# Peptides against a protein of PDB entry 3KDP: the designs that were tried, part 92

Target 1, 230 residues: chain A of PDB entry 3KDP
Amino acid sequence: PFLIFIIANIPLPLGTVTILCIDLGTDMVPAISLAYEQAESDIMKRQPRNPKTDKLVNEQLISMAYGQIGMIQALGGFFTYFVILAENGFLPIHLLGLRVNWDDRWINDVEDSYGQQWTYEQRKIVEFTCHTPFFVTIVVVQWADLVICKTRRNSVFQQGMKNKILIFGLFEETALAAFLSYCPGMGVALRMYPLKPTWWFCAFPYSLLIFVYDEVRKLIIRRRPGGWVE

## One batch from the design tools (peptide; made by RFdiffusion4, then SolubleMPNN)

Design b2_p16_8_s1 (from b2_p16_8, 11 letters changed)
Fold by OpenDDE base, seed 2:
Structure b2_p16_8_s1 (fold): chain B 230 residues (1-230), chain A 16 residues (1-16)
Amino acid sequence: as target 1 above (230 residues)
Amino acid sequence: SFLERFAKLLAEILAL
């Protein structure tokens, strides 16, 4: 988010403190929970890997996880950001290059896409209104990411939700997101203004997309072991 | 592949 903020010169989509809350708060417990996931039923039937040919970490798996899934996750966040700004009169095209004027406290006549003038204070309220739903969007997308990471080959429907620690991680992540979104004082402390409950659903299409994508990927892997998708 | 590396890089960029 911060790099896009610099390159596109758009208003800041996600605050620094919010990023830290993702990295240290919401991601840590889910990541630990994956260590307690039950082994896939098919892993026990595999021959030992050849240490010369079989990389310990599948580069394709890394590429898909950090590339494709990461892109979908980021797109979900930015989608939520652009929707909120558009609802407040700032269309995506108009945001390009707007940062300089947006962040200037002495400019109180920044125009939106409809010619309405916005004061510095009004702009900052809208900016901070974007931080919370961007964060929540990431958390909602992470539900799918965490669930798909349970297995490499088996469908989630085949493996099931047996890991109580993973389930706890999902609830903890969600509870933390709710706390940060609705606890009084978060607007002052973290620049996270309260979120309308409807914004939690904005990320669901992207979460579903990740889930469907991974289930299709796993289906292909099961049908064609050793394929380029593995 | 180049595309995979590019996709990873893009994802990292978007995540920052």
Scores: peptide ipSAE 0.013, ipTM 0.371, DockQ to the pose 0.018; fails the geometry check
Fold by OpenDDE base, seed 3:
Structure b2_p16_8_s1 (fold): chain B 230 residues (1-230), chain A 16 residues (1-16)
Amino acid sequence: as target 1 above (230 residues)
Amino acid sequence: SFLERFAKLLAEILAL
């Protein structure tokens, strides 16, 4: 989010404090829960990792985490951001290069895509209105990400949802997201304005997409062991 | 490359 803010010079899609809430709040308990996941049924059929040649974090894992799943997650967040700004009169094309004028407190006549003028205060309200839905979109996508990370080869339907700590993590991150989105004073403290409940559903297609994508990937791995997908 | 693996994966998904 912050990289696109700089490169495209768009209004800030996700606040720094909100990023900290993701990294330290919503991501920690779910990530720790994966340490308690049951071994896959085929784990004893795999050769032991060679500690001299096989890294715990390999290029394939980085590619999956940051290149595929992370990119889909970012696209989901940005989709939500662009929808909110478009609903407020700012089409995506109009946002390119707008940051300089957007962040200037002395410019009170920034035009939207329809020629409506926006004061600095009005622009900041719209900006902060984007932060909470972007955050919630990330959390909803993280549900799918956490679930798919349970296994490397087995389907989630084969593995099941027996890890109680993982289930607790999903509830914890959701409860934290709801708290940050709806608790009075969060607009002042975190620049997270209240979220319309409908925005929770905006992320569901992306969560489903990640889930389906990974289940199909795992299906291919099971059908073609030792293929290029591993 | 990442892009080649992604493209091949997409191709296999579409062929399913």
Scores: peptide ipSAE 0.016, ipTM 0.509, DockQ to the pose 0.016
Fold by OpenDDE base, seed 1:
Structure b2_p16_8_s1 (fold): chain B 230 residues (1-230), chain A 16 residues (1-16)
Amino acid sequence: as target 1 above (230 residues)
Amino acid sequence: SFLERFAKLLAEILAL
């Protein structure tokens, strides 16, 4: 988000504090929960990696985590961001280069795509209105990320949802997202304004996309063992 | 490259 903010010179889609809430709040318990996941049914049938030749984290794994899944996650967040701004009169093309005027406190006549003028305060309200749904979008996508991380090869349907700590992690991150979204004062404290409950659903297509993507990836791995997709 | 791997993966997905 922050890279696109710089490159495209758009209004800030996700605040630094909100990013920290993701990294420290929503990701920690889910990540720890994976340590308690049941082993894949075939894990003990696999030969141990050669510690001299086989890296624990390979380029393919990095590509999956940061490149593919992370890209889909970011797209989900940006989709939510653009939808919210478009609903408030700012079409995506109009946002390009707008940041300088957007962030200027002395400019109170920034026009939207429909010629409506926005005061600085109004612009900041809509900006901060984007932060919460973007955050929630990330959390909803993280549900899929956490679930797909349960296994390397097996389908989630084969592995099941037996890890109670993972279920607790999903609950915790969701509860935290709800707390940050709806608790009074979060708009002042974290620049996270309350969102309509319908905004939770904006991420669902992307969460589903990640899930389907990973299930298909795992299916390919199962059909072609030792392939480049591993 | 990442893009090539992604493109190949997409191609494989589309081939299913």
Scores: peptide ipSAE 0.012, ipTM 0.425, DockQ to the pose 0.016
Fold by OpenDDE base, seed 4:
Structure b2_p16_8_s1 (fold): chain B 230 residues (1-230), chain A 16 residues (1-16)
Amino acid sequence: as target 1 above (230 residues)
Amino acid sequence: SFLERFAKLLAEILAL
């Protein structure tokens, strides 16, 4: 998010405090829960990894985590961001290069895509209105990410949802996201303004996309062992 | 490998 903010010079899509809430709040418990996941049904039939040659983290894993899944997550967040700004009169093309004027407190006549002028205070309200939905979008996408991370090869339907700690983690991160989004005073403390409940559904297509993508990937791995997809 | 380190770095950048 911050990289695109700099490169495209768009208004800040996700605040630093909100990023910290993701990294330290919503992502930690779910990630720890994966340590308690049951072994894949076929893991005991696989040859042991050679610890000298086979790295725990390889280029394929990095490519999957950050190059594929992470990109889909980012796209989900940015989609939500652009939709909210468009609903407030700022079309995506108009946001390019707008950051400098957007963040200038002395400019009170920044025009939207329809010629409406926005004061600094009004712009900051809209910006902070974007932070909460972006955050919630990331959490909703993290549901899919957590679920797909349960296994490397088996389908989620084959593995099942037997890890109670993982299930607890999904509820915990959701409850935390709801708390941060709706608790009185969060707008002042975290610059996270209350979210319309409908925005929780904005991320669902991306969560579904991640899930379907990973299930297809795993299906290919099962059908073609030793392929480039593994 | 250099590529793994580069991929990791790229991944970290993209995560930002």
Scores: peptide ipSAE 0.005, ipTM 0.316, DockQ to the pose 0.016

Design b2_p16_8_s2 (from b2_p16_8, 14 letters changed)
Fold by OpenDDE base, seed 2:
Structure b2_p16_8_s2 (fold): chain B 230 residues (1-230), chain A 16 residues (1-16)
Amino acid sequence: as target 1 above (230 residues)
Amino acid sequence: DLLEEFLKWLQELLEV
């Protein structure tokens, strides 16, 4: 997200506080929860054929899969960001290169895609309005990520939801998202303005995409053990 | 008012 901000010179899509909330609040507890997931039934039964090569290949494939999931999460966040800005008159094409003028407090006549002029204060309100939905989008997408990460090969339907710590992590991140989105003063303290309830659903297509992606991946792994998708 | 001032102060700290 931050790299795209620099390269495209768009208004800041994700605030520093939001990043910290992701790293410390929404990622850490779920990551710990995954360590307590029950071992997959098929992993325990397979002796590693070659501990060095199979481990390296598995680490690369896992890293690739998590990298792809991370990209989908980022795309979900940016989608939410662009939708909010578009609803406020700023189409994605118009945002390119706008950052310099956007962040200048002395420029109070920045035009949107429809020729409406925006003051610095108005622009910052819109920017801060994007922070919370971006965060919530990540949380909603992480629901899918956490559920799929509990298994390497087995379908979610086969493994089930037995880990109480994982369930707790899902509730914790959701509660944190709700707190940051709706608690009075968060706009002033954290630059996270209140979220319209409808924005919680903006991430659902991406959450579904992650589920479908992982189920397909796992299906391929089950059908072709030792394949490049593992 | 005190809460608002405190929150503004927090905001200023977060801008650094």
Scores: peptide ipSAE 0.012, ipTM 0.360, DockQ to the pose 0.038
Fold by OpenDDE base, seed 1:
Structure b2_p16_8_s2 (fold): chain B 230 residues (1-230), chain A 16 residues (1-16)
Amino acid sequence: as target 1 above (230 residues)
Amino acid sequence: DLLEEFLKWLQELLEV
């Protein structure tokens, strides 16, 4: 997100505090909870991989898979960001290069895509209005990530939801997201302005996409053991 | 008032 912010010179889609809330608040407990997940049903039946040949390929593939998932997460966040800005009159094309003028306190006549002028304060309200739904989008996408991380090869439907700590983590991150989104004062404290409940659904397609992607990936791995997808 | 002041302080801390 931050790289796109710099490269595209768009208004900041995700504040530093929001990033910290993701990294420390929403990701940590669920990530720890994965340590308590039951082993895959077949994990003990797998032959030891050759550490010289299989490790490098597997590490690259895992890195690629996580990279792809991370890209889908980022796309989900940016989609939500662009939708919100578009609803406020700023089309994505108009946002390109706008950051300099957007962040200038002395410019109070920044025009949106429809010729409406926005004061600095109004622009910052819109910017901060984007932080919350971006964050919530990441949380909703992370639901899928956490669920898919339970297994490497088995479907979630095969492994089930046995880890109560993981389930608790999902509720915790959701509760935190709700707290940050709706608790009075969070707009001032964290620059996370209240979110319309409908914005939670903006992430669902991406969450589903990740889930389907990983289930398909796992299905391919199960059908073609030792393939390039493993 | 105290909460607002605290929140303002927090905001200032985060802007730095």
Scores: peptide ipSAE 0.011, ipTM 0.367, DockQ to the pose 0.038
Fold by OpenDDE base, seed 5:
Structure b2_p16_8_s2 (fold): chain B 230 residues (1-230), chain A 16 residues (1-16)
Amino acid sequence: as target 1 above (230 residues)
Amino acid sequence: DLLEEFLKWLQELLEV
């Protein structure tokens, strides 16, 4: 989010506090839950790794976790951000380079794409209204990310959802996201204004995309072991 | 009162 904020000079799509809530709040319990996942049925059929050449975290795992999946997550968040701003009169093309005027408290006549003027206070309300749906979008996408991380090679349908700690983690992160989004005072404390419940569904296509992408990847690995997709 | 003070403290921390 911050890289696009700097490069495109758009209004801030996700606040620092919201990022901390993701990294320290919603992701901790789910990540710990993976330590309790049952071993894959084929684990004993795999060749032992060479400790000198085969790192625990290889370039392929890094590319998947931080590259491809992270990009889909970011796209989901930015989609939600652009839709909210467009509904408030700011089309995506108009946001390019707008940050400087947007963040200036002395400019109270910033025009939207339809010629409506916005005060500094009105602009900040809209900005903070974007932070919460962006955050919720990340949480909804993280449901799929956590589920796909249950296995490296087997389908989730083969592994099943027997890990009660992982299920608890999914409910915990969702409950925390709802608390941060709707609890009174969060607009003042965290600059997270409440969102319409319909915004929770905006991330579902991206969550489904991640799930389908990883299931297809795992299917290819099972059919062609030792390929570059592993 | 304690919640309001905490919320004010958080707000001040976020403004820095």
Scores: peptide ipSAE 0.014, ipTM 0.434, DockQ to the pose 0.036
Fold by OpenDDE base, seed 4:
Structure b2_p16_8_s2 (fold): chain B 230 residues (1-230), chain A 16 residues (1-16)
Amino acid sequence: as target 1 above (230 residues)
Amino acid sequence: DLLEEFLKWLQELLEV
């Protein structure tokens, strides 16, 4: 999100507070929960890795986690961001290069895609209106990510959902998202304006996409062991 | 009340 903010010079899609909530709130508990996940049924049947040739985390795993899944997550967040801005009169194409004028408090006549002029305060309200839905979108996508990260090769349907700590992590991050979205004062204190319940559903297609993508990937790995997808 | 104070403190930190 921040890289696109710099490169495209668009209004800030995700605030510092929301970033901190993701990094410290929604990512830590799920990450810890994965440490308690049951080993895949096939891992326990495999020979020990060669410590000289087999790294614990290989470049392929890093590329997959931060490249492919991370891109789908980012796309989900940006989709929600662009939808909200479009509903407020700012089409995606009009946002390109708008950052400089958007963030200037002395410019009170920034036009939207329909010629409506927006004051600095009005623009900041719209910007902060995007932060909460973007955050919630990331949380909903993280549900899928957390579930798929349980296994490398086995389908989630084969491995099952036996980890109670993982289930707790899913509830915790959901509760945090609900708290930040609906607790009175969050709009003033954290610049996270209240979320319409409908915005929770904006992430679902991307969550499903991640899930389907991972299941297909795992299916390919099962059919072609030692492939580049593994 | 403690939560509100914490949130105000957090807001002040983020504005600096």
Scores: peptide ipSAE 0.013, ipTM 0.408, DockQ to the pose 0.038

Design b2_p16_8_s3 (from b2_p16_8, 12 letters changed)
Fold by OpenDDE base, seed 1:
Structure b2_p16_8_s3 (fold): chain B 230 residues (1-230), chain A 16 residues (1-16)
Amino acid sequence: as target 1 above (230 residues)
Amino acid sequence: SFLEEFLKLLEELLKE
């Protein structure tokens, strides 16, 4: 998200507080849950044939998988961001290079794609309106990510949802997302304005995409052991 | 986590 923010010089799609909430609130419990997850029986029982080479390959593949998942997460967040801004009159093409004027408190006549002028306060409301759905999008995508990260090779359907800590983590991040989205005062305190419940569903295609992607990846790994997808 | 690294990268890019 931030690379696009810098490269495209668009209004900030995700606030610092939202970032901290994602990092500390949504990732910590899942990370702990993975430490308590029973390792996939095949992972624990497979001695690396060459500990150095197999470790490096696994690290590269994990890095690639996380990079791809992160890219999909970013795309999901940006999709939601662009949809919100488009609904408020700012088409994606119009956002390019707009940040300088957007963040200038003294410019109160920033035009949208339809020629409507936006005050600084109005622009910031729209910007902060994007923070919540971006966060929620990340949370919903993380549901799939956490579920798929439980296994390296086996399907989620084979491993099941036996980790109570993981389930608790999913509940916690969802509860946090709901709290930040709907609790009064969060707009002032955290720059996270209330989200329409329908926006939760905007992330579902990306969550499904990650799920399908990982299941396909795992299927390929199972069918072609030692392939480049491992 | 990838998210932490991404957020860290975001913070670094925001400081520039």
Scores: peptide ipSAE 0.010, ipTM 0.322, DockQ to the pose 0.024; fails the geometry check
Fold by OpenDDE base, seed 5:
Structure b2_p16_8_s3 (fold): chain B 230 residues (1-230), chain A 16 residues (1-16)
Amino acid sequence: as target 1 above (230 residues)
Amino acid sequence: SFLEEFLKLLEELLKE
C-alpha cells in the first residue's frame, strides 16, 4: 500500500494510526495462535526428507505464499479506497498525482472528476472516511488468511476450527474494527470516521479469493507430493 | 524496527 501511495502520488489511503492498529492489534494474537496450533494430521505421515534442501525450499515457498496473500490484502484495501472516492466524485485516474494539491490546506478549489470544487476540510473528511473502510477491509481479508494458515496441506473443511486462540483472535480484530469504526470521537482522535455497515461486505470477494487460492494450492500439494508448490 | 522506519518515512512524506 505504501509503495503505491509513493509511486502514484494519490491521497493517503491509510493513516499512521490505522497502520499501527493493523500491525500491533490484528497480527499479534494470530501469530500466537499459530504457535499453539495442533500438528496437522499429515505431518506425521511424511517420509524423512533431506533436512537441508527441503527446509530451504519449504521456507521459500511459505515466504512466496505470504507475499502473495499480502498483495491480495493490499488490492482489497485499495479497491475499497477507490470505490469510496469514486462515489464522492474522484475517479481513480483523477487521483494520480493529486496528493500535493490534496494535502495543501491553502488550496480550497481542488476539482473532482466532474468539476466540483472541494475545500481542504471537505477533502480531509473524504480521506478520513477512506481510512476506516480500508482497515475494515484488511480485517475481513485477514479472517480468511487466519483460517487458511491453520493448515499447510489439509483443507479448512477437513481440519475445522479447533484452535480457541485463533477464534479469539478473529473476535479481537473484529471488535477492534467495530470500536474504531463506530465509537464516538474516533474521527477526532484517530482520524477514522464512522463506516456505513454496507462497506463491511466490500471486502468479501477478496476474502473469498484468498480462500479459493489457498484451497487450490493445498489441493495441488495433495495431488502432487514433492512438487514445487509444497 | 521496520514499523518504526516505515512510520518515520510516512511522517517525513507528510511533512513535505
Scores: peptide ipSAE 0.000, ipTM 0.298, DockQ to the pose 0.023
Fold by OpenDDE base, seed 3:
Structure b2_p16_8_s3 (fold): chain B 230 residues (1-230), chain A 16 residues (1-16)
Amino acid sequence: as target 1 above (230 residues)
Amino acid sequence: SFLEEFLKLLEELLKE
């Protein structure tokens, strides 16, 4: 999110402290939960044919899969960001290069895509309104990621939700999201204004997309063992 | 608050 903020010179989509909450708060418990997840019986039974090459290939494939999921996650967050700004009159194309004027406290007549002028205070309200939904979108997308990452080959429907630590991780992420979204003072402290309940659902299509993507991937792996999709 | 000051500092660092 921060890299896009710099490169595209758009208004800040997510606060730095909120990013830290994602990295430390939402990812740590899930990572621990995955460490305790029971390995698929097939993974444990597969002796690598060539320990050096097969390990490298597996690491590359895992990295690629997580990279793809991470890209979908980022797209989900940015989609929510752009939707909120568009609803407030700022179309995505208009946001490009707008940061300099957006962040200038002395410019009180920044025009939106429809010619409406926005004061600095009004712009900052809209900016901070984006932070919470962006964060919540990331959390909701991470639900899907956590669930699908339990298995390499087996469907989620086959493996089930047996890991209590994973379930705890999902609740912890959700509780953190709710706390940051609705606790009084978060607007001032974290620049996260209270979230409209509708924005919780904005991420659901992306969570579904991740689920579908992973299930299709796993299905292909099951049908074509040893294929490049593994 | 300390948090606000910290956030301001981060914001300044991000502007550089």
Scores: peptide ipSAE 0.000, ipTM 0.255, DockQ to the pose 0.030
Fold by OpenDDE base, seed 2:
Structure b2_p16_8_s3 (fold): chain B 230 residues (1-230), chain A 16 residues (1-16)
Amino acid sequence: as target 1 above (230 residues)
Amino acid sequence: SFLEEFLKLLEELLKE
């Protein structure tokens, strides 16, 4: 997210403190929970291979999986960000290169896509209004990510939700999201303004899409072991 | 460099 902010020179979609909250509060517990997930029956039955090559393959697969999850989360967050800014008059194309003027407190006539002028204070209110929904979107998408990453080949419906640590992680990240979204003072402390309840549902289409995609992927893997989809 | 600009931006954000 922050890399896109720099490269595209768009207004900051997510604050640094919020990123730290994601890394430490929402990602760590889920990541640990996945480590304690029950092994798939098919993986347990796999013949031992060369320990060196298998370790490398596993490390690559894990890194790719976490990389993909992070990218999907970022895409969900950016979608929410662009929707909020578009609703406030800033279309995505107009945001490109706008950062310099956006962050300049001496420029109080930044125009939106419709010619409306925005003061620095107004712009910062809109920016900070984006932070909370961006964060919540990541959490909601992460619900699906955690569920789909529970298994490599088996359907979620086949494996079930038996890991108590995973369930705890889901509640923890949801509770943290609620706390950061609605606790008084978060707008000042974390630049996260209160979230409208409707924004909790903004990520649901993405979560559903990821879930369906992964279930289809797993179905293909089960039917064609060792295929390109793995 | 890109890294320097990145660090500067982080520093600016922390100063606000």
Scores: peptide ipSAE 0.000, ipTM 0.267, DockQ to the pose 0.019

